# Designs tried in a protein design run: peptides against a protein of PDB entry 4N78. Part 133

Target 1, 186 residues: chain A of PDB entry 4N78
Amino acid sequence: HFQVICRLLGYQGIAVVMEELLKVVKSLLQGTILQYVKTLMEVMPKICRLPRHEYGSPGILEFFHHQLKDIVEYAELKTVCFQNLREVGNAILFCLLIEQSLSLEEVCDLLHAAPFQNILPRVHVKEGERLDAKMKRLESKYAPLHLVPLIERLGTPQQIAIAREGDLLTKERLCCGLSMFEVILT
Target 2, 155 residues: chain B of PDB entry 4N78
Amino acid sequence: MAELQMLLEEEIPGGRRALFDSYTNLERVADYCENNYIQSADKQRALEETKAYTTQSLASVAYLINTLANNVLQMLDIQASQLRRMESSINHISQTVDIHKEKVARREIGILTTNKNTSRTHKIIAPANLERPVRYIRKPIDYTILDDIGHGVKW

## One batch from the design tools (peptide; made by RFdiffusion4, then SolubleMPNN)

Design b2_p17_4_s3 (from b2_p17_4, 8 letters changed)
Fold by OpenDDE base, seed 4:
Structure b2_p17_4_s3 (fold): chain B 186 residues (1-186), chain C 155 residues (1-155), chain A 17 residues (1-17)
Amino acid sequence: as target 1 above (186 residues)
Amino acid sequence: as target 2 above (155 residues)
Amino acid sequence: AISTTKYLPTFEEGMKL
């Protein structure tokens, strides 16, 4: 589904969606969630010490549950604050999944374009073969597929310009070194 | 453009008129041949003359049709070439616009990106000293502070 | 005598395909 969304929206659509999601997340974090967090900080136990290890995991859990019982049982916290946190979480997950899907699409595009852009796969040299000879053979094999040089030889100046720009746009992808998710977490 | 205009305005209409005129002339020739054959004492000569006129008429019509057909074909070829040029121009513009839109889109998404940094995962170290639990006196939490936030119910 | 030459291309012209 996310792959289809990425294909449908393209870079522009994804950018718009991401920007709007960031606005929503920012609004939630700086608004309702912040207010609840401030209130919770005021009512939080001032001293919450670690229980003795002798109580075991269940006893420790019960201890913390008892200390936080009133907070956990607060109806408004469950209905409003947790809902807003879910919305933020969903937005973050959405952004992550979109970025992952976009990266996959970009990688696929790069792989498909590689033979046409003088990008040769890493050659595994079998025992007894010279790396140089194999590389030359591969270069010779794929040389006719190099689109930009082909158009430069046979095309009009306008076609050459478009081919070069298209080639550049094909090569320059976000997955090569850029992350949107890191910006979202900041 | 001048050639196409000549074909459209002069050559093709002229050829059509010539063909129409040939029809009327052929009718006259046919009438002549018929009358000549009836009136002539030498039927063989009249027949030979009719054959000659028939051959000439067929040749002339064939020429007119061929000329007209070639002119029409030439006109169509010129028009097809013009359409191809127009298509090429439109395609070029379309591609240019698409590239521009893509560049704009990439700039827009680019501002939402940062370089991938290898973040070192910090290991969470558990504190070694378990402090003795201090008896905590539970104070009631006043939730009325949250009543002004959202659709809160006044408790 | 109605001459076709007055109204139609000559045979020679017609053969110039």
Scores: peptide ipSAE 0.026, ipTM 0.604, DockQ to the pose 0.004
Fold by OpenDDE base, seed 5:
Structure b2_p17_4_s3 (fold): chain B 186 residues (1-186), chain C 155 residues (1-155), chain A 17 residues (1-17)
Amino acid sequence: as target 1 above (186 residues)
Amino acid sequence: as target 2 above (155 residues)
Amino acid sequence: AISTTKYLPTFEEGMKL
């Protein structure tokens, strides 16, 4: 599903969605969630002493539960605040998954473009074969596919410009060094 | 353009008119030949003259048809060439627009990106300086990472 | 006046014969 979404939306669509999600997340965090946090801080017991260890873990838990009873029983916390947090979480997850899916698509595009861009995979050298010789053979094999040089030789100046720009755009992908998810987390 | 216009407006219509006129002329020639044969005391000479006119007439018509046909073919070739040029121009514009759109899209999404923190530190440190220009790290795409994903032909 | 095409005999020439 995410792959389809990525393909359908493209960079622009993804950007729009991400921006909107970011807005929503910020709104939730700075608005509703912040308000709840402030409210919770206000109702937080001023003095919460650690109970004696003799009460054991259950007793300690119960003690804290009692001390925080008003917070736990805060109905809006469970219904509204947690829902908002869930929404934030979902948005984050969505962004992560979109980025991952986009990265996969970009990688695929890069792989497909590689033969045309003089990007050769490292060849597994069998024992006794010279890496250099094998690489040269591969280079020779794929040399006719080098798009930009081919167009530079045969194309019009306009075509050459387009080819170069296209080549650049093909090489420059988010997966190479950029992360959207990190921005969302900030 | 001028050549095409001449073909369309002058040469081809002119050739068609010439062909039509030739029909009328040929009819007159035929009438003449018939009358000449009837009136001539030397029937053999009249016949030979008629043969000559017939041959010439056929040659003339053939020439007119050939000329007209060649002009039409030339016209079509020019038009085809023009269409190809137009297609090329349209394609160029289309590609330019697509590249532009892609650049815009990339700028938009780029605003939402930051450099991947290669730092092993698990701390989601909010990048302090928002203003860092998204430097496209032209790291050579190590496609070796992709060797594991694709059914790469193990050479 | 019968208009002559390039390869058509002129009627005038025919009439002179």
Scores: peptide ipSAE 0.028, ipTM 0.618, DockQ to the pose 0.004
Fold by OpenDDE base, seed 2:
Structure b2_p17_4_s3 (fold): chain B 186 residues (1-186), chain C 155 residues (1-155), chain A 17 residues (1-17)
Amino acid sequence: as target 1 above (186 residues)
Amino acid sequence: as target 2 above (155 residues)
Amino acid sequence: AISTTKYLPTFEEGMKL
């Protein structure tokens, strides 16, 4: 599903969706969630000492449950705050999954374009074969597929310019060095 | 453009008219040959004249058809070339627009990105000096010291 | 422009003949 969404939206569509999600997350964090956190901080018991270990795990749990009873039973916390946190979490997960899906698509595109851009995969050298000889053979095999040099030789100046720009755009993908999710996490 | 216009407006219509006129003329020639053969006392001469006219008529029609066909082919070639040029121009414009749109999209998405922290694969420069693994002498922590503190409930 | 009219005897030329 996320792959289909990435394909349908493209870079521009993804950018728009991500921007809107960031706005929503920011609004939730700076608005409702912040207010709830402030309120919770105000109502938190000023003196919550660790109960003596003698009460055992059940006693300690009951103690904390009692101390936090008013907070836990706060209806608005359960209905509104947790829902908002869920929405934030879902938005973050959505962004992550979109970025991952986009990265996969970009990698596939790069792999498909590689033979046309003089990008050769690292070939597994069998024992006894010289890496250099194998690479040279591969280079020779794929040399006719190099699109930009081919167009430079056979194309019009306009076609050459378009080919060079297209080649650059094909090589420069987000997956090569950029992350959207890291921006979202900051 | 001038050549195509001449073909469309003058040469091809003119050739078609000439061919039509040729049919009319052929009918007249046929009538003449028939009458001449009937009226002539020398039937052999009349037949030879008919053969000559027939050959000439066939040659003229063949010429007219060939000329017309060549003009039509030339017209089609010019039109095909024009269409190819138009297609090339449209493709160029389309590609230019697509590249521009892509650049705009890249800028928009780029604002939402940061550089991936390339985990500097710290070249584990194997420190040349194999620092001798400090033998971590695991001193067994004797937990028996704690036996006296816990009053275990003797069930 | 090889005048195609030169190859067909005009009816007038054929009748004069």
Scores: peptide ipSAE 0.032, ipTM 0.594, DockQ to the pose 0.004
Fold by OpenDDE base, seed 1:
Structure b2_p17_4_s3 (fold): chain B 186 residues (1-186), chain C 155 residues (1-155), chain A 17 residues (1-17)
Amino acid sequence: as target 1 above (186 residues)
Amino acid sequence: as target 2 above (155 residues)
Amino acid sequence: AISTTKYLPTFEEGMKL
């Protein structure tokens, strides 16, 4: 599903969606969630002493439950705040999944374009074969498929320009060194 | 353009007129041959003359038809070439626009990206709010990422 | 004598195609 979304939206559509999601997340974090956090901080006990270990785990839990009773009983926390946090979480996950799907699509595009761009795969050299000889054979095999040189030889100046730009755009992909998700986490 | 106009305005209409005129002339020739045969004391000579006129007339018509046909074909070829050029131009414009749109889109999404930090140190770098202009660092495309995916394709 | 040559190409002209 995310792959289809990536294909349909393209870079521009993805960018718009991501920007809007970031705005929503920011709004939720700086607005409602922040307000709840501030409220929670206000009701938080100023002094929460560790109970004596002699009370055991149940007693300690009961102690903290009592100290935090007002927070736990804050009904709006369970309904509104947690819902907003869920929305933030979903937005983040959505961004992650979109980026992953986009990366996969870009990788596929790169792989498909590689033979036409003089990008040769690393060939597994069997023991005893010279890597150089295999690479030369591959180069020779794929040489006729090199699109830009072919167009440079046979095409009009306009076609050459377009081919070069297209080649550049094909090569320049986000997956090659850029991350959107890292920006979101930042 | 001038050649196409000449074909459309002069050569083809002229050829059509010539063909029409040839029809009327052929009728006159036929009438002449008929009358000549009837009036001639030497029927064999008259017949041979009629054969000569018939042959000449057929050759003339064939020439006119061929000329007209060639002109029409030439016209069509020119028009086809013009259409191809127009199509090519439209395609180039379309591609240019698409490339431009793609560049814009990539800039937009690029603003939302940062360089993948390969450094293992999870330094939670506090987002320096510095609107660092996303310097389009043309990092060379590291195709090594493709190396991990390629292991699955058993050629 | 209806000169066919006045109105129609000559046989020679027709054969030059």
Scores: peptide ipSAE 0.023, ipTM 0.629, DockQ to the pose 0.005; fails the geometry check

Design b2_p17_4_s4 (from b2_p17_4, 9 letters changed)
Fold by OpenDDE base, seed 3:
Structure b2_p17_4_s4 (fold): chain B 186 residues (1-186), chain C 155 residues (1-155), chain A 17 residues (1-17)
Amino acid sequence: as target 1 above (186 residues)
Amino acid sequence: as target 2 above (155 residues)
Amino acid sequence: AISTTKHLPVFEEGMKL
């Protein structure tokens, strides 16, 4: 589903969606969540010391439960705050999944373009074969497919310019060094 | 431009008119030959004359048709060339616009990006059970999968 | 090797420094 979304939206559409999601997340964080956090900080016990180890794990849990009883019993926290946090989480996950899907698409594009851009894969040499001979054979095989040199030889100046720009755009992908998700986390 | 205009406005219409006129003339020649054959005491001579007129008329019509056909073909070639030039221009504009749109889109999404901090994974001394770093197994992109797509050169 | 750290000038023009 995310792959289809990426294909449909393209770079511009993805940018718009992510920007809107960031606005929503920011609004939730700075609005409702912040208010609840402030309220929670006010009701938080001022002094919460570690209970004595003698109470054991159940007693320690009960102690913390008692200390946080007012917080846990705050019904609005469970309904509104957790829902907003879920929405934020979903937005973050959505952005992550979009970026992952986009990266996969970009990688596929790069792979498909590689034969036309004089990008040869590292050939696995079987034992006994010379790497150089295989590489030369591969180069010779794909040489006629090199689009930019072909157009430079046969095309008009305008076609050459377009081909070069297209080649550049084909080579440049976000997955080659940029991350959107890291921006969302900051 | 001038040649196409001459073909469209003068040569082709002129050739069509000439061909139409030739049809009318052929009918007249046929009538003449028929009457001449009926009235002539020397039927053999009349037949030879008819044969000569028929040959001449057919040659004339053939010439007119050939000339007209060549002019039409020339017109079509010129028009085809013009259409190809127009198509090339449209394609160039379209591609230029698409490239521009793509550049704009990339700038827009770029605002939402940062450089991947390849955090040099400091060897966090992973506890003994090294969760094997998901080695980005750069699975060598096995391009051999593409080897079967197209003229199957069996390695 | 698709170098994972390429300069991407078209994208970077939009990057806020």
Scores: peptide ipSAE 0.265, ipTM 0.766, DockQ to the pose 0.440
Fold by OpenDDE base, seed 4:
Structure b2_p17_4_s4 (fold): chain B 186 residues (1-186), chain C 155 residues (1-155), chain A 17 residues (1-17)
Amino acid sequence: as target 1 above (186 residues)
Amino acid sequence: as target 2 above (155 residues)
Amino acid sequence: AISTTKHLPVFEEGMKL
């Protein structure tokens, strides 16, 4: 589903959706969630000490659960605050999944374009083969597929310009060094 | 442009008119030949004249058809060439626009990106000293402070 | 090899420093 969404929206559509999601998340965080957090901080136990390790993990968990039980059971917290937190969580997950899906599409595009852009696969040298000879053989094999040099030789100046721009846009992908998710987490 | 216009406005219409007139003339020639053969005492001469007129008329019609056909073919070739040039121009513009739109889209999404930072995994250090259990006094939490937030339900 | 770290000028033009 996310793959289809990425294909349908493209970079522009994804940007618009991500911007709107960021606005929604910001609004939720600075609005209702912040108000609940401030109020909860006022009602939180002033001293919550770590119980002894002798209680074991279950006992420690039960201790903290007991201290926070009244807060967790607060009706408005469950209905409003947890819903808003769920919305924020869903938005974050959505952004993550979109970025992952986009990265996969970009990698596929890069892999498909590689033979046409003088990008050779990593050469696995078998025992007894010279690396240089194998590389030269691969270069010779893929040389006729190099699109930009071919167009530079046979095309019009306008076609050459378009081919170069297209080549640049094909090579430049977000997955090569940029992250949207890190911006969302900031 | 001038050649295509000449073909469309003058040569092809003119050729069609000439061909039509030729058909009308063929009917007149046929009538003449028939009457001449009937009235002539020398049937052999009349037949030879008929053959001559028939050959001339057929040659003339063939010439007119061939000329018209060539003009139509020439017109189609010029139009095909114009369409190819137009297609090439449209394709060039379309590609330029698409590249521009893609660049704009990439700049737009770029605003939402940052360089990938390899965050160092923070080592969780366990606290060494076990704190003594402090007697927990359970104080009831007053949720009335939250009544002004959301739907304001009084408990 | 597809470089995993490339300079992306077109995207970077939109990046607020």
Scores: peptide ipSAE 0.269, ipTM 0.769, DockQ to the pose 0.322
Fold by OpenDDE base, seed 2:
Structure b2_p17_4_s4 (fold): chain B 186 residues (1-186), chain C 155 residues (1-155), chain A 17 residues (1-17)
Amino acid sequence: as target 1 above (186 residues)
Amino acid sequence: as target 2 above (155 residues)
Amino acid sequence: AISTTKHLPVFEEGMKL
């Protein structure tokens, strides 16, 4: 599903969606969640000493339950906070999944374009084969597919310019060095 | 442009008219040959004249058809060339627009990106001093100390 | 080696330094 969404939206559509999600997340964090956190900090017991081990696990649990009673009751009464946190979580997850899906798509595009851009895969050299000979053979095999040099030889000046720009845009992908999700996490 | 216009407006219509007129003339020639053969005392001469006229008429029609066909082919070639040029121009514009749109989209999404912190694989500098594995002497935890605290069912 | 750290000038134009 996310792959289809990425294909449908493209870079522009993804950018718009991500911007809106960031706005929503920011609004939730700076608004309701912040208010809840402030309120919770106010009702939090100032002095919560560890009960003596002598009370055993049940006694310790009861102690903490009593100390946190107001917090638990407050949290239970205000389901809105958990809903907002869920929304934030979903938004973050959505962003992550979009980026992952986009990265996969970009990698596929790069792999498909590679033969046309003089990008050769790392060839596994079997024992006894010279790496240089294999690479040279591979280069020779794919040399006719090099699009930019082909167009430079046969194309019009306008076609050459377009081909060069297209080649640049094909080579430059977000997955090569940029992350959107890292921006969201900061 | 002038050549195509001349073909469309003058040469092809003119050729069509000429061909039509040739059919009319052929009919007249046929009538003449028939009458000449019937009225002539020398049937052999009349037949030879008919053969000559028939050959000439067929040659003229063939010439007119060939000329017209060549003009039509020339017209089609010119039109095909014009269409190809137009297609090339449209494709160029389309590609330019697409590249521009892509650049804009990339700038927009770029605002939302940061450089991947390539975590420098900290060369795990093997600490030069292999700290001697501190022999973790597992002291057996004697759990018997807990026997008195629980409501253990004294069997 | 797909050089992972290629400068992406087209994207970087949008990056607020």
Scores: peptide ipSAE 0.261, ipTM 0.766, DockQ to the pose 0.419; fails the geometry check
Fold by OpenDDE base, seed 5:
Structure b2_p17_4_s4 (fold): chain B 186 residues (1-186), chain C 155 residues (1-155), chain A 17 residues (1-17)
Amino acid sequence: as target 1 above (186 residues)
Amino acid sequence: as target 2 above (155 residues)
Amino acid sequence: AISTTKHLPVFEEGMKL
């Protein structure tokens, strides 16, 4: 599903969606969630001393439960806060999954373009084969497929310019060095 | 452009008119030949003259048709060439626009990106004991993992 | 190896430094 979404939206559509999600998240965090947090902080006991260890784990738990009763009750009553947090979480996950899916598509595009861009995979050399000879053979095999040099030789100046721009855009992908998700987390 | 215009406006219409005029002329020639044959005391000569006129008339019509046909073909070739040039121009414009749109889109999404923090790979402290270089069997990169993602041609 | 550390100038133009 995410792969299809990425294909349909493209970079622009993904950007728009991500921007809107960021706005939503920001709105939730700065608005409702912040208000809830402030309210919770107000209800927080000013002095919460560690009970004596003599009460055991259950007694300590009950003590803290009692001290936090108002907070727990408040949190339980306000399902809205948890819903908002869920929405934030979903938005983050959505962004992550989109980025992952996009990265996969970009990698595929890069791999498909590689033969045309003089990007040769490192071939596994079997024992006894010279790596250099095999690489040379591959280079020779794919040399006719080098698109930009081919167009530079046979194409019009305009075609050459377009080919170079296309080559650049093909080589440059987000997965190569950029992260959207890190921006969302900041 | 000028050649095409000349073909469209002058040569082809002119050729069509000439062909039409030839019809009327041929009719006159035919009438003449018929009358000449009837009136001539030397029927053989009249027949030979008629044959000559007929041959000449057919040759002239054939010439007119051929000229007209060639002009039409030339016109079509020029038009086809113009269309191809126009198509090429449109294609170049389209590609330029697409590249521009793509650049814009990339800038837009770029706003939402940051450089990947390459986590400083912790210095693999080489253990002091140089254990024997484990023959790194380079596992062939299994590209089959990508087979499910795209309509890639299985080579 | 698709060099993972390449500058992406087209995207970077959009990055607010």
Scores: peptide ipSAE 0.255, ipTM 0.767, DockQ to the pose 0.463; fails the geometry check

